Peptides against a protein of PDB entry 6O8C. Designs and how they scored, part 105

Target 1, 262 residues: chain A of PDB entry 6O8C
Amino acid sequence: VGLRYEKISLPKIHPRYDLDGDASMAKAVTGVVCYACRTASTLLLYQELMRKGVRWLVELVKDDYNETVHKKTEVVITLDFCIRNIEKTVKVYEKLMKVNLEAAELGEISDIHTKLLRLSSSQGTIESSLQDISSRLSPGGLLADTWAHQEGTHPRDRNVEKLQVLLNCITEIYYQFKKDKAERRLAYNEEQIHKFDKQKLYYHATKAMSHFSEECVRKYEAFKDKSEEWMRKMLHLRKQLLSLTNQCFDIEEEVSKYQDYT

## One batch from the design tools (peptide; made by RFdiffusion4, then SolubleMPNN)

Design b2_p18_6_s4 (from b2_p18_6, 7 letters changed)
Fold by OpenDDE base, seed 4:
Structure b2_p18_6_s4 (fold): chain B 262 residues (1-262), chain A 18 residues (1-18)
Amino acid sequence: as target 1 above (262 residues)
Amino acid sequence: EEEEEEEEEERLLELLEE
């Protein structure tokens, strides 16, 4: 989801000297370039806001990661403790079996031990998944936010200011063309100035539109596409972290059932 | 016609001031 803007184009500039037509054309050009300035500003603002959002989301996901790691560590400690206790119990029962104790109790404890070892193996998978996530979030990783500082337009590019300068030049010519229109007829020298200003208008307008298209719109679209892709991946990653957290809780719950046997 | 042109000018100026 990105900002919608209208596709703008310059009006056709007729080569014919026509005071009424030239004033109307200049007005239209002024409007188009004015729209470009405002649009460029809006696109820049959007990108700056998105960059803030990206930074916020990175910190949020890092917090989620740290919480998941903490929970995983807690579960590992608990699980390892439980395994050690069960192993001690198994050894005691094995010694007692030599003294005619029932094999049924040893079987139950052995089953618990097997289940705990399976849970321990699942912890290894969780650890591997967390390492993968960490690598993706690390500097240079696939989910690094470095692109947000590189892609798109930035205040330092001064695109709005550059367009504003061109708009000022165009506006000045427009006001002159309005005056020329009011005169109904120009002297030869003034006519030549008008024709020259019309060429300047065309030059400034073309430069403005090229700058807008190439340096504002194109870069914005690239930023937008990159941000959408990155955002989707980050949200998916966050869901993965939540899943891993839930797995840790499930393991903790399962281990708690066996703590009574230690 | 002059009033419409003045209104359109004012509108253009407003657009430039924003």
Scores: peptide ipSAE 0.030, ipTM 0.616, DockQ to the pose 0.024; fails the geometry check
Fold by OpenDDE base, seed 3:
Structure b2_p18_6_s4 (fold): chain B 262 residues (1-262), chain A 18 residues (1-18)
Amino acid sequence: as target 1 above (262 residues)
Amino acid sequence: EEEEEEEEEERLLELLEE
């Protein structure tokens, strides 16, 4: 998961004055830095979309959690009601047993009571699991999404714009070098300007590549790694919620079998 | 050769405008 980009490097810049070679080199540099600008823009867009996705997923999982809690509460109420009714029935049959009546029925009701108490004990485990999930989703929890706002690159960093400024400077020099090439020979002063512009080109290109690598690519990779880890954990949590929901349904179904005795 | 260089230049300009 993530955007693939090609490793880019600047062409070798020869110190020798060569109008044809310098124009070709400048063209190549322009292409490389242009690719860096586009890549940086794409990486930024990807991260912004991922941040939206992260927020969406958090809300979805919170909704799932609330639904599970609601279902658990419903089951607890139903189970408690059933237990109370069975306990009343047990007391009645115990009185009847003293006069040697309804012995078989008492045994059956007692077994049901025991089963219901076992089901009730499992509710404590479900509640503990839900509390754990809630703690993980809470601010400062293990699944907090604060990293999504901290890691990676942001529009406010203006990385694309900074690279574009450098690209504009490089492109201007490239176009001048094309003109210089067309002249085939420069006067001494124009030659010195060309040499100076070649140094400027190198400076801008190096600055662009450093910025791209350190402020765009590196931060993007960190964001990507964090997003993958977090996403895996969130998906696992959703599976846990589903499991808890199913356990609630199973308990409800089991309790429904005993409603005829209440 | 000059026409090919002009076409490449136009492509580069288009790349910069995007």
Scores: peptide ipSAE 0.031, ipTM 0.619, DockQ to the pose 0.025
Fold by OpenDDE base, seed 5:
Structure b2_p18_6_s4 (fold): chain B 262 residues (1-262), chain A 18 residues (1-18)
Amino acid sequence: as target 1 above (262 residues)
Amino acid sequence: EEEEEEEEEERLLELLEE
């Protein structure tokens, strides 16, 4: 869920020279561009926080992976030990069978051996799955966080500062237009300056809105969409790791049943 | 200080025009 912001648009700028109208228009423009600056700052902050969250989640998932690998390794050691002991027992009973002793028990032990070998085979599948997960989490993998450093807006882009500069220019013109309004009538030269400043106001305002839309909003939306997609994939990966962990516990439980025979 | 701020403002405006 991304930040909601209001769609902003510049007021209509009338070409007619009107001191009262121009002051009112300039005030409205100042308000709109001020909102753009604040919104851009908020959007930037959101992205920076999300980048921190992404890094945190990557580390969390890596920890989950390491725990799963550790558990898998523990189970493999236990299982291999159990298999070796059962194999020794099988050999002893085979020798006893040659002298017509304990034939019925050999069948039971052989069945246990077969079950343990099946469990051992499942470890190969778990290992393959863990390797796949490792590859996905590795640099350049499908779940790499490189996009978080590339997508969206960054403090280094200086977008907020650039918008602030334009806002300052607009604000200065607005204050001048307030003064002009207070004069009620301007001399010819001052009237011409006012007209030129009105053109500058338009230029700065349109530049600000273009920059806001193209460099702030658009990139933010792209970042948001990418982050949501990546987040879903990461959550799915965590579920996979949990599943693998549970499989290891299941194997461990089964092996524990046969430890009494070793 | 005011001159440095004006220079930075000009620099930022130039960067916005690129």
Scores: peptide ipSAE 0.024, ipTM 0.631, DockQ to the pose 0.025
Fold by OpenDDE base, seed 1:
Structure b2_p18_6_s4 (fold): chain B 262 residues (1-262), chain A 18 residues (1-18)
Amino acid sequence: as target 1 above (262 residues)
Amino acid sequence: EEEEEEEEEERLLELLEE
């Protein structure tokens, strides 16, 4: 589950010249944009940590895959050896049967041979499953992690820094509006500057909120959704690998029962 | 009200310094 953040909105900016109201508004705007900066930073950090986690999980699953392949190979060798030995035994008994010896033992060995051949056929299914998993993990496969480098926000985008610049501009205007409020009345030129600064504050605030929403939040949500989907698929794949490993162990155990006949 | 405004302003300043 991704980071939860509160939906923030700018306070209503009244066009009326009011030193007290403008100072209060500027304070509120500063708070909102400050929250946006912090949230953007947190969202970025989360994504960077998730990217590291994704890379780690890919390597872990690759290791699991290699172990499964190794185990499968071991079982194939053991099974093939057992089959060859049983086949030799079958040939010996077939020769003995031509000389009127007991057919009952040959029947049992033949049944074992049939069972081993069935186990050998199951290895083809395991191999096919491993090949599918390998293809999915390969570059360009369905479980490729290329999305983690493309989706979301990155430090190179400088989104937090851009928001911080806007916050600095807004904060400067807020401090000026606090001073203006303390003066109670402004000269004509100062009043005009105040009005212009109010427009600048609005511009910076709207720019900050748009940037936050479009370049931080939206991209984060896309990254989050993609990461959750990918993670579910990777966990399922790990379960598949575990199942294949267990199948190899089961086959090995069954083969071990017939080694006394080899 | 003035003390609450000062505390909120101090919190905002602390938030900006981090």
Scores: peptide ipSAE 0.033, ipTM 0.626, DockQ to the pose 0.023; fails the geometry check

Design b2_p18_7_s1 (from b2_p18_7, 6 letters changed)
Fold by OpenDDE base, seed 1:
Structure b2_p18_7_s1 (fold): chain B 262 residues (1-262), chain A 18 residues (1-18)
Amino acid sequence: as target 1 above (262 residues)
Amino acid sequence: SQEEIKKAEEELKKLLSE
């Protein structure tokens, strides 16, 4: 999981005045910053999609939790009912045994009672596990999704727009350098303007690359790492819920075997 | 005894009614 991007760097900028070289350099810089803009946009989109996915997964797991709780409750009710009925049966057989009747059957019923009590004790463990899961899914829990709103880049940051502005400035200078190249020689005043524009281009390019690296790439990587960790934990949690559900079904099936005695 | 059986049956009825 994650978007692949190429590490980019600015080309070397030579201080010497050279119309051909400056045009070529400006073209290369334009390409690099253009790539940064596109990449920043893609990284932002990826993060926004991931945030939607996070919200979706949270709701899915909450639904799974609620279903598991419901099933557990159903099993508890059924089990308790069965235990009460078996206890009544045990009492009846104990009274009959006092008159030397049905002594062999009492042992069997008592064994069933013991088994049911063991099953009942296991419900406490399931309940504890569900409570743990609930606490982890709570707003202050370990699986809270608050990080998804804090980490990474957001549309409100306007990173793409800021980079685009810088790209526009660089592109304008590039087109001017193409014209300058076509002239082969510039008048003194035009030459000075060219030199100043070259400095501006360098400034804009450096600013763009710094912004891209610090505000786009770095934050994206932090978001990616956090999302992967969180996703792994959520998937594991879902497996735990499934396991608990299966345990409830197993108990229900076992209890059903004894319903004939109730 | 028959009397003891009858008592047990009555107790059974009480338990089943609870």
Scores: peptide ipSAE 0.000, ipTM 0.326, DockQ to the pose 0.002
Fold by OpenDDE base, seed 4:
Structure b2_p18_7_s1 (fold): chain B 262 residues (1-262), chain A 18 residues (1-18)
Amino acid sequence: as target 1 above (262 residues)
Amino acid sequence: SQEEIKKAEEELKKLLSE
């Protein structure tokens, strides 16, 4: 009867791992990704508010445009009326001049007529400018706000939610690592799980940070840059409209000087 | 700690740059 030697298996040397370090690392990662989530949310909110602001500004500028157009139209009507009356007066004086009456007055009226015609010509320039502005504000124009809907991050992208999911996974691992730290020593299977979870943690963290950087920050920055550029252009346009309005007022004032002759 | 978070952030940035 052969003595069956029980093969005493040598204890496997477990690879060294740092439970304290892993817990600390996991905590830090959790904090970073948490910050990313909050930041992403804030950036999204900012963009949404800016989009509202953009829409508001577009409407405001359109109103300014319409007011300018109305003022221009008013001036044109007034000016045309004045011109017609002056022309009638000129004709009358021309007839009177044939009998050598009021030659000096005819000269004055003719000069007024010439001035009015010059003012009328300037209206064409104003009209052209307004048309240009209108074209710029039109859909597909240079100042269209389509970029505000296209650029940046949107709620539909669900970036915050995606990051939150990753954060949840990371947080879970962190809490486990905290427990592991408290145990000071893990069984073989638990150790293997710990090591595997550590890899998962890195994976999730990397994914979160990549997503944050590429899908949140980058797009936000692009949105911000475009918004600033667009805003400057819009403000400039508003100034142009104001200038045109003032020109109309100036013309109206000038015309009023000649209304006594009509 | 905030310092630990900063370190982790830097490490993650390094990982992303690779």
Scores: peptide ipSAE 0.031, ipTM 0.672, DockQ to the pose 0.032
Fold by OpenDDE base, seed 5:
Structure b2_p18_7_s1 (fold): chain B 262 residues (1-262), chain A 18 residues (1-18)
Amino acid sequence: as target 1 above (262 residues)
Amino acid sequence: SQEEIKKAEEELKKLLSE
């Protein structure tokens, strides 16, 4: 949702007195400010829903992270056990070689040992990646959800209520201008009141539009932009976690091939 | 309706700029 709204300032020169024109103008202003109120409510609701979604996604990603860490730990334990067993086997064969017994099997076992050590080295890279992800998700990290509580508009800001107050004032003047129009001509005092009310209407309208633009639309756009950026990063992080999980499964599968030798 | 709102906004801007 993209709203293009410009800041409205007080008129430099007040429009000419015209009962028909003033009634029409007041009607238009009422419509615009009414729309601003409804739009502000809609934008607020959207942001609140997005905040719920953000919290949900954070918990989901944390669960994914914990699952990946668990799998990594399992693989490390299995791999270390396999390495220790192979090392024991290597030592036995080395002793046998000293007695001039068959060395052909030692070569195969040594190759397996070398492969396992390579796999063990790769675990360090996975650990480093997981630590990086953890740091990014931690408080103060690049993917923390603190922005969702800071950016945008909140119910506590009472923006809709503030706009509604201004709308009520404008609507009252509009109804008076409808009556003034029906009179066709006003006495001097009533004419002066009409002129003052017109000034008040402009004041309320500009205040409403400024508030809507600066405190509702601008902040909403900032929230929207930040949420889109954050969402892309979170989705990428989930893919990274999946990749790390798959790497763990690949290592586990590779290790399983050598378990018969241990 | 959105076009009508845009027109109303433009009219308001014109009125306030006079």
Scores: peptide ipSAE 0.019, ipTM 0.617, DockQ to the pose 0.028
Fold by OpenDDE base, seed 3:
Structure b2_p18_7_s1 (fold): chain B 262 residues (1-262), chain A 18 residues (1-18)
Amino acid sequence: as target 1 above (262 residues)
Amino acid sequence: SQEEIKKAEEELKKLLSE
Protein backbone atom coordinates (compact mmCIF):
# COMPACT_ATOMS: atom_id res chain seq x y z
CA VAL B 1 0.00 0.00 0.00
CA GLY B 2 1.49 3.29 -1.11
CA LEU B 3 0.46 6.81 -1.93
CA ARG B 4 -1.15 7.18 -5.29
CA TYR B 5 -0.22 10.22 -7.27
CA GLU B 6 -1.22 11.39 -10.69
CA LYS B 7 1.37 11.43 -13.41
CA ILE B 8 1.92 14.96 -14.56
CA SER B 9 3.41 16.34 -17.74
CA LEU B 10 4.27 19.79 -18.95
CA PRO B 11 2.21 21.37 -21.67
CA LYS B 12 3.70 21.84 -25.07
CA ILE B 13 5.18 25.27 -25.45
CA HIS B 14 4.40 26.89 -28.75
CA PRO B 15 7.30 28.78 -30.24
CA ARG B 16 5.11 31.56 -31.56
CA TYR B 17 4.79 34.79 -29.70
CA ASP B 18 1.23 34.94 -28.40
CA LEU B 19 0.44 36.95 -25.30
CA ASP B 20 -2.83 35.16 -24.60
CA GLY B 21 -1.44 31.73 -25.29
CA ASP B 22 1.71 32.40 -23.30
CA ALA B 23 -0.26 33.53 -20.27
CA SER B 24 -2.44 30.42 -20.44
CA MET B 25 0.57 28.19 -20.88
CA ALA B 26 2.36 29.83 -17.96
CA LYS B 27 -0.70 29.33 -15.79
CA ALA B 28 -0.82 25.66 -16.66
CA VAL B 29 2.89 25.20 -16.01
CA THR B 30 2.55 26.93 -12.66
CA GLY B 31 -0.23 24.53 -11.73
CA VAL B 32 1.75 21.47 -12.72
CA VAL B 33 4.88 22.50 -10.85
CA CYS B 34 2.79 23.48 -7.84
CA TYR B 35 1.32 20.00 -7.84
CA ALA B 36 4.81 18.55 -8.04
CA CYS B 37 5.85 20.54 -4.97
CA ARG B 38 2.89 19.36 -2.96
CA THR B 39 3.29 15.80 -4.12
CA ALA B 40 6.97 15.82 -3.25
CA SER B 41 6.11 17.04 0.22
CA THR B 42 3.51 14.31 0.66
CA LEU B 43 5.87 11.62 -0.56
CA LEU B 44 8.52 12.84 1.86
CA LEU B 45 6.07 12.80 4.75
CA TYR B 46 5.01 9.28 3.90
CA GLN B 47 8.59 8.09 3.94
CA GLU B 48 9.31 9.77 7.27
CA LEU B 49 6.26 8.13 8.79
CA MET B 50 7.30 4.79 7.39
CA ARG B 51 10.77 5.20 8.89
CA LYS B 52 9.18 5.77 12.28
CA GLY B 53 7.05 2.71 11.76
CA VAL B 54 10.07 0.64 10.83
CA ARG B 55 11.92 1.69 13.98
CA TRP B 56 8.87 0.93 16.07
CA LEU B 57 8.43 -2.50 14.55
CA VAL B 58 12.09 -3.38 15.05
CA GLU B 59 11.87 -2.54 18.74
CA LEU B 60 8.64 -4.46 19.10
CA VAL B 61 10.08 -7.56 17.49
CA LYS B 62 13.22 -7.30 19.61
CA ASP B 63 11.06 -7.20 22.72
CA ASP B 64 9.14 -10.24 21.52
CA TYR B 65 12.40 -12.00 20.87
CA ASN B 66 13.69 -11.27 24.37
CA GLU B 67 10.48 -12.54 25.92
CA THR B 68 10.68 -15.72 23.88
CA VAL B 69 14.28 -16.27 24.91
CA HIS B 70 13.33 -15.76 28.52
CA LYS B 71 10.48 -18.24 28.27
CA LYS B 72 12.70 -20.76 26.54
CA THR B 73 15.29 -20.42 29.29
CA GLU B 74 12.66 -20.95 31.95
CA VAL B 75 11.41 -24.09 30.25
CA VAL B 76 14.93 -25.45 29.89
CA ILE B 77 15.60 -24.96 33.59
CA THR B 78 12.32 -26.61 34.54
CA LEU B 79 12.86 -29.49 32.18
CA ASP B 80 16.40 -30.10 33.38
CA PHE B 81 15.24 -30.08 36.97
CA CYS B 82 12.51 -32.57 36.18
CA ILE B 83 14.93 -34.84 34.34
CA ARG B 84 17.34 -34.84 37.27
CA ASN B 85 14.59 -35.73 39.70
CA ILE B 86 13.32 -38.54 37.53
CA GLU B 87 16.84 -39.90 37.21
CA LYS B 88 17.17 -39.95 40.99
CA THR B 89 13.88 -41.78 41.26
CA VAL B 90 14.99 -44.34 38.70
CA LYS B 91 18.12 -45.04 40.73
CA VAL B 92 16.08 -45.58 43.87
CA TYR B 93 13.77 -48.03 42.16
CA GLU B 94 16.69 -49.90 40.67
CA LYS B 95 18.08 -50.39 44.15
CA LEU B 96 14.72 -51.64 45.37
CA MET B 97 14.59 -54.21 42.60
CA LYS B 98 17.89 -55.60 43.76
CA VAL B 99 16.20 -56.37 47.07
CA ASN B 100 13.45 -58.37 45.26
CA LEU B 101 10.84 -55.69 45.56
CA GLU B 102 8.58 -55.60 42.53
CA ALA B 103 8.62 -52.08 41.18
CA ALA B 104 5.88 -52.07 38.57
CA GLU B 105 6.30 -48.32 38.55
CA LEU B 106 9.86 -48.52 37.28
CA GLY B 107 8.68 -49.05 33.75
CA GLU B 108 6.43 -46.02 33.90
CA ILE B 109 9.14 -43.82 35.33
CA SER B 110 11.59 -45.00 32.72
CA ASP B 111 9.11 -44.13 30.00
CA ILE B 112 8.66 -40.67 31.47
CA HIS B 113 12.41 -40.22 31.52
CA THR B 114 12.60 -41.13 27.85
CA LYS B 115 9.84 -38.67 26.99
CA LEU B 116 11.54 -35.88 28.92
CA LEU B 117 14.81 -36.51 27.11
CA ARG B 118 12.99 -36.22 23.79
CA LEU B 119 11.53 -32.91 24.89
CA SER B 120 14.99 -31.75 25.87
CA SER B 121 16.28 -32.55 22.41
CA SER B 122 13.60 -30.33 20.87
CA GLN B 123 14.97 -27.38 22.84
CA GLY B 124 18.08 -27.49 20.71
CA THR B 125 16.00 -26.85 17.61
CA ILE B 126 14.27 -23.91 19.28
CA GLU B 127 17.64 -22.49 20.31
CA SER B 128 18.93 -22.76 16.77
CA SER B 129 15.85 -21.01 15.44
CA LEU B 130 16.22 -18.19 17.96
CA GLN B 131 19.86 -17.76 17.03
CA ASP B 132 18.88 -17.49 13.39
CA ILE B 133 16.30 -14.84 14.21
CA SER B 134 18.84 -12.93 16.29
CA SER B 135 21.33 -12.96 13.44
CA ARG B 136 18.72 -11.64 11.01
CA LEU B 137 17.80 -8.78 13.36
CA SER B 138 21.40 -7.87 14.15
CA PRO B 139 23.15 -4.94 12.51
CA GLY B 140 24.12 -6.01 9.04
CA GLY B 141 21.62 -8.84 9.14
CA LEU B 142 19.07 -9.63 6.47
CA LEU B 143 16.37 -7.73 8.31
CA ALA B 144 18.44 -4.74 9.35
CA ASP B 145 16.70 -1.39 8.98
CA THR B 146 19.71 0.44 7.51
CA TRP B 147 17.93 0.66 4.16
CA ALA B 148 15.28 2.90 5.70
CA HIS B 149 17.89 5.58 6.36
CA GLN B 150 19.53 5.26 2.97
CA GLU B 151 16.72 4.71 0.51
CA GLY B 152 14.19 7.29 -0.59
CA THR B 153 14.11 11.01 -0.03
CA HIS B 154 15.04 12.83 3.16
CA PRO B 155 14.40 16.29 4.57
CA ARG B 156 18.11 17.04 4.28
CA ASP B 157 17.85 16.70 0.51
CA ARG B 158 15.71 19.85 0.45
CA ASN B 159 13.83 18.64 -2.60
CA VAL B 160 10.66 20.48 -1.70
CA GLU B 161 12.57 23.70 -1.12
CA LYS B 162 14.40 23.37 -4.41
CA LEU B 163 11.14 22.81 -6.24
CA GLN B 164 9.60 25.74 -4.41
CA VAL B 165 12.36 28.04 -5.61
CA LEU B 166 11.71 26.99 -9.18
CA LEU B 167 7.98 27.40 -8.65
CA ASN B 168 8.55 30.92 -7.39
CA CYS B 169 10.50 31.80 -10.51
CA ILE B 170 7.80 30.32 -12.72
CA THR B 171 5.06 32.09 -10.80
CA GLU B 172 6.78 35.43 -11.23
CA ILE B 173 6.94 34.92 -14.96
CA TYR B 174 3.31 33.86 -15.01
CA TYR B 175 2.25 37.06 -13.27
CA GLN B 176 4.30 39.07 -15.71
CA PHE B 177 2.66 37.26 -18.62
CA LYS B 178 -0.70 38.03 -17.13
CA LYS B 179 0.24 41.71 -17.13
CA ASP B 180 1.61 41.44 -20.65
CA LYS B 181 -1.67 39.94 -21.79
CA ALA B 182 -3.53 42.88 -20.30
CA GLU B 183 -1.37 45.30 -22.29
CA ARG B 184 -2.50 43.61 -25.54
CA ARG B 185 0.64 44.88 -27.29
CA LEU B 186 4.19 45.22 -26.07
CA ALA B 187 6.95 47.53 -27.17
CA TYR B 188 9.86 45.92 -28.95
CA ASN B 189 12.07 45.74 -25.86
CA GLU B 190 9.26 44.39 -23.72
CA GLU B 191 8.46 41.82 -26.37
CA GLN B 192 12.05 40.65 -26.34
CA ILE B 193 11.98 40.38 -22.56
CA HIS B 194 8.76 38.38 -22.82
CA LYS B 195 10.38 35.97 -25.24
CA PHE B 196 13.38 35.53 -22.97
CA ASP B 197 11.14 34.99 -19.98
CA LYS B 198 9.27 32.35 -21.91
CA GLN B 199 12.52 30.52 -22.44
CA LYS B 200 13.38 30.90 -18.76
CA LEU B 201 9.99 29.57 -17.78
CA TYR B 202 10.51 26.53 -19.94
CA TYR B 203 13.94 25.99 -18.48
CA HIS B 204 12.71 26.24 -14.89
CA ALA B 205 9.73 24.03 -15.58
CA THR B 206 11.83 21.36 -17.24
CA LYS B 207 14.30 21.47 -14.39
CA ALA B 208 11.50 21.16 -11.85
CA MET B 209 9.89 18.22 -13.59
CA SER B 210 13.17 16.43 -14.05
CA HIS B 211 14.03 16.95 -10.41
CA PHE B 212 10.60 15.77 -9.34
CA SER B 213 10.73 12.65 -11.47
CA GLU B 214 14.31 11.64 -10.84
CA GLU B 215 14.88 12.73 -7.26
CA CYS B 216 11.43 12.52 -5.71
CA VAL B 217 9.28 9.96 -7.52
CA ARG B 218 11.93 7.46 -8.49
CA LYS B 219 13.53 7.39 -5.05
CA TYR B 220 10.13 7.17 -3.40
CA GLU B 221 9.17 4.18 -5.50
CA ALA B 222 12.41 2.45 -4.62
CA PHE B 223 11.80 3.13 -0.95
CA LYS B 224 8.25 1.87 -1.20
CA ASP B 225 9.28 -1.38 -2.84
CA LYS B 226 11.98 -2.05 -0.27
CA SER B 227 9.70 -1.18 2.61
CA GLU B 228 7.02 -3.57 1.42
CA GLU B 229 9.47 -6.40 1.01
CA TRP B 230 11.05 -5.74 4.38
CA MET B 231 7.68 -5.50 6.09
CA ARG B 232 6.56 -8.86 4.73
CA LYS B 233 9.73 -10.48 5.97
CA MET B 234 9.43 -8.88 9.40
CA LEU B 235 5.84 -10.01 9.79
CA HIS B 236 6.82 -13.51 8.82
CA LEU B 237 9.64 -13.45 11.36
CA ARG B 238 7.23 -12.31 14.03
CA LYS B 239 4.99 -15.26 13.23
CA GLN B 240 7.98 -17.53 13.60
CA LEU B 241 8.68 -16.07 17.04
CA LEU B 242 5.10 -16.69 18.06
CA SER B 243 5.37 -20.26 16.89
CA LEU B 244 8.50 -20.76 18.97
CA THR B 245 6.78 -19.26 21.98
CA ASN B 246 3.89 -21.65 21.57
CA GLN B 247 6.28 -24.56 21.33
CA CYS B 248 7.80 -23.50 24.64
CA PHE B 249 4.37 -23.40 26.24
CA ASP B 250 3.53 -26.81 24.85
CA ILE B 251 6.70 -28.27 26.31
CA GLU B 252 6.03 -26.61 29.65
CA GLU B 253 2.54 -28.07 29.72
CA GLU B 254 3.80 -31.54 28.96
CA VAL B 255 6.50 -31.28 31.64
CA SER B 256 3.88 -30.23 34.17
CA LYS B 257 2.17 -33.59 33.70
CA TYR B 258 5.23 -35.33 35.05
CA GLN B 259 5.99 -33.00 37.94
CA ASP B 260 3.95 -35.20 40.26
CA TYR B 261 6.50 -37.94 39.79
CA THR B 262 9.34 -35.73 40.90
CA SER A 1 -5.48 21.31 -5.21
CA GLN A 2 -7.31 18.67 -7.22
CA GLU A 3 -9.36 21.34 -8.86
CA GLU A 4 -6.23 23.22 -9.77
CA ILE A 5 -4.77 20.08 -11.25
CA LYS A 6 -7.91 19.39 -13.23
CA LYS A 7 -7.93 22.92 -14.53
CA ALA A 8 -4.31 22.64 -15.48
CA GLU A 9 -4.96 19.35 -17.23
CA GLU A 10 -7.89 20.79 -19.08
CA GLU A 11 -5.87 23.75 -20.16
CA LEU A 12 -3.12 21.42 -21.18
CA LYS A 13 -5.51 19.35 -23.25
CA LYS A 14 -6.74 22.49 -24.91
CA LEU A 15 -3.23 23.58 -25.66
CA LEU A 16 -2.36 20.16 -27.03
CA SER A 17 -5.46 20.04 -29.18
CA GLU A 18 -4.54 23.27 -30.90
Scores: peptide ipSAE 0.021, ipTM 0.603, DockQ to the pose 0.026

Design b2_p18_7_s2 (from b2_p18_7 with D2E E10K E17A)
Fold by OpenDDE base, seed 4:
Structure b2_p18_7_s2 (fold): chain B 262 residues (1-262), chain A 18 residues (1-18)
Amino acid sequence: as target 1 above (262 residues)
Amino acid sequence: SEEEIEKAKKELEELLAE
């Protein structure tokens, strides 16, 4: 799960004045920072897509929940209806027993009544479970998706753009160093500019890499970890809902066996 | 069934009336 990226580091920057070496170094730095920019962009895109996926999954699970609730309600209605009818039957038979009629049948009906009541009792457990699930899915609940909006990197952070600016500066210096290399020798003033630009390059590169690591990679990893954790919990919840749904179907099937007595 | 219950009730009423 998640995107893989290569660990990048800046090449060693030598303090010595060397036109060939400096050009090579600058090229390498440009490459590294360029990779950082691309990677940051990719990581951002991934997170945005994941956020969409999270929202989708939340809605899906909510739909599953609602379906389960509806099924449960249906079963409750059916069960209650059956119980009421059986109770009426029991009362009739009890009265008939006073005149010594239908003794054996009364026992059977009473047993059915007892079984139905047990099934009805199980509905309370299902209801409790559904309530728990609802609470977990509710805003502020344990399975709230607020983390998806908080964790990670966002377009509004402008990380890619910031890195791009630094890359542009670095690239400019690299091109100059390439020219300097071609000159083979620089005048004093140009040499001083070169040295100064080398410092600037180092500064920009360091800033870029720091920003990349701290604001892009670190936050991405946090997002990834949170996403994985949340996803596991959501999948588990879906399984719970399915289990509850199946329980409702089982109860409905059981009740259907007794409908002939109503 | 409700029909059976009603039938039983009627029969019971008849028996109790005797």
Scores: peptide ipSAE 0.007, ipTM 0.363, DockQ to the pose 0.002
Fold by OpenDDE base, seed 3:
Structure b2_p18_7_s2 (fold): chain B 262 residues (1-262), chain A 18 residues (1-18)
Amino acid sequence: as target 1 above (262 residues)
Amino acid sequence: SEEEIEKAKKELEELLAE
């Protein structure tokens, strides 16, 4: 679950010159853009934390993979050794039978050999599965983490700083409008300046909100969606690794039952 | 077991020597 934020919109800006209304409007705009700045910062922080988490998870899964491969290799070696020993035993008993020696054990040994060969065949499936997992984790694979560095917003984008600059401009105008309101009436020149500042305020605010929506929120949402999808796939892959590990243990346990015959 | 295999081999050798 990603961060929840409140949808914000700019207040209505009335074209009519009104010192009280303009001060109130400017205050509201300042508040909205301030919220956008803080939200953008929070969204950025979330993404940076998620990127760290992604890197951590990748390393964790790689470690799990290596451990599984190691275990699989161990089991293969043990199994192959057991098979070779059983095959030697079978050959000896077959020779004994040729000289009219009853080898009641031959049937049992042959059955064990057959079972071991079946277990060996299952190792091929495990190996194929591990190879698939490796390919998915490899650079350019389906579970590569390259998206985490590409998607979303980054500190280098300087989005928060850009918004802060606009906020500063808006705040300055707001403070001036507070002063203008206190004067109750402005001279002609000051009135014209006020009107121009109101236009500037509008443009700064619009620019800030557009930047926030298009460069911060939209990109964040895209990052969030990709991260959730990727995370689900990674967790599923980890479960697959655990399953493969368990299969290796099961094979090892079964092989251990026959080691006494070798 | 390896020990059993060795015993079997020895027995086989003895039988084949007859």
Scores: peptide ipSAE 0.006, ipTM 0.361, DockQ to the pose 0.002
Fold by OpenDDE base, seed 1:
Structure b2_p18_7_s2 (fold): chain B 262 residues (1-262), chain A 18 residues (1-18)
Amino acid sequence: as target 1 above (262 residues)
Amino acid sequence: SEEEIEKAKKELEELLAE
């Protein structure tokens, strides 16, 4: 999970005035900052997609929760009904036993009653588990998705646009350095402009790389780590819901065995 | 006794009516 990107660094900038070297350096810088722009855009896109995925998964798990609650409720109703019927049957057999009739069958019915009561007790545990899950999914809970809006980079940050502006400035200087190289020799005034532009290029490049590292990459990594942790927890929770659902089905099946006595 | 059986039957009917 996550995007792979290469760690990039600016090439060494030599202070010496060299038209060939400066053009080559400017080309390299342009390439690096261009890569940073593209990477920043890709990282942003990834995060936006992940945010959509997070919202989708939350809704999916909530649906699973609701289905489990529904099934649990159904089983509780069925079980309670069965218990009431068995209790009536027990009372009937107890009365018959007073006249020395069918004593052997009373034991069996009583055992069934005991088993049903145990099943009913297990429903309390299921309910507690569901309540715990609900609390975790609630706003402010441990599995809330608020982090997805806080962590990482956002379109509103305009990071890509800021980098693009710097790239444009760098590219312009690069094209000028290509022309300067073609002239092989510059007049004094043009040479001074070249030197000044070289300083500007360095300034823009360092600003771009700093912004990329601190505002794009660093925040992305934080988002990625948080998303992975959250995703693992959500998947585990979903498995817990499935387990609870299966327990409900097991209880329902067990209760169905005693329907003939009701 | 037959009387006890009849009493039990009556009580059973009352229980089943609930």
Scores: peptide ipSAE 0.005, ipTM 0.432, DockQ to the pose 0.002
Fold by OpenDDE base, seed 2:
Structure b2_p18_7_s2 (fold): chain B 262 residues (1-262), chain A 18 residues (1-18)
Amino acid sequence: as target 1 above (262 residues)
Amino acid sequence: SEEEIEKAKKELEELLAE
């Protein structure tokens, strides 16, 4: 789960002045920081896509919830209608009993009534479960998607751009070091500039790597962890909704058995 | 069924009227 990236590290930077070594080092640093830029971009893109996915899933689950609620409501209506009809029947038979008329079906009807009342009670449990789910899906609920906007990296952070700026600086120094290498020997002033540029390169590189590690990778990993946890919970919630839906269907089927008495 | 209930009610009324 998530994007895989290679662990990167800066090459060893030797303090010794060496035109060939410095050019090679600069090339390596450029490559590493370039990779960091690309990786940061990819990680950002992934997170943005995941955020879209999160929003989509939230809507999907809300739709599932609404459908379940609708089904539950239909069942309640049907059940209530059936109960009312059975109660009317019970009253008729009770009147017959009062006049000493045989009501052989009274016991059966009463049993059906009892069963229907039990089913009605189960509807209350379903309702409570749905309310719980609704609460969890509500803003501020346990399954709120606010984390998706808080965790991770965002385009507004401009991490990729910041890294790119550093990469540009490093690349410029690298190109200069290539030229310096080609000269084989530098005049004193140029040598001093080379040494200073080497220090700058190191500074930029370390800054880039720190930024990449702390602001890009770390935050991405946090986002990934949160997303996985949240996704698991959401999937579980969907299963719960499905279970409730099935319970509604089961109740409806049970009620249908008694329609002949209505 | 509601129809059966109504029938039963009618029958009951007839019996009570006798």
Scores: peptide ipSAE 0.006, ipTM 0.355, DockQ to the pose 0.002; fails the geometry check

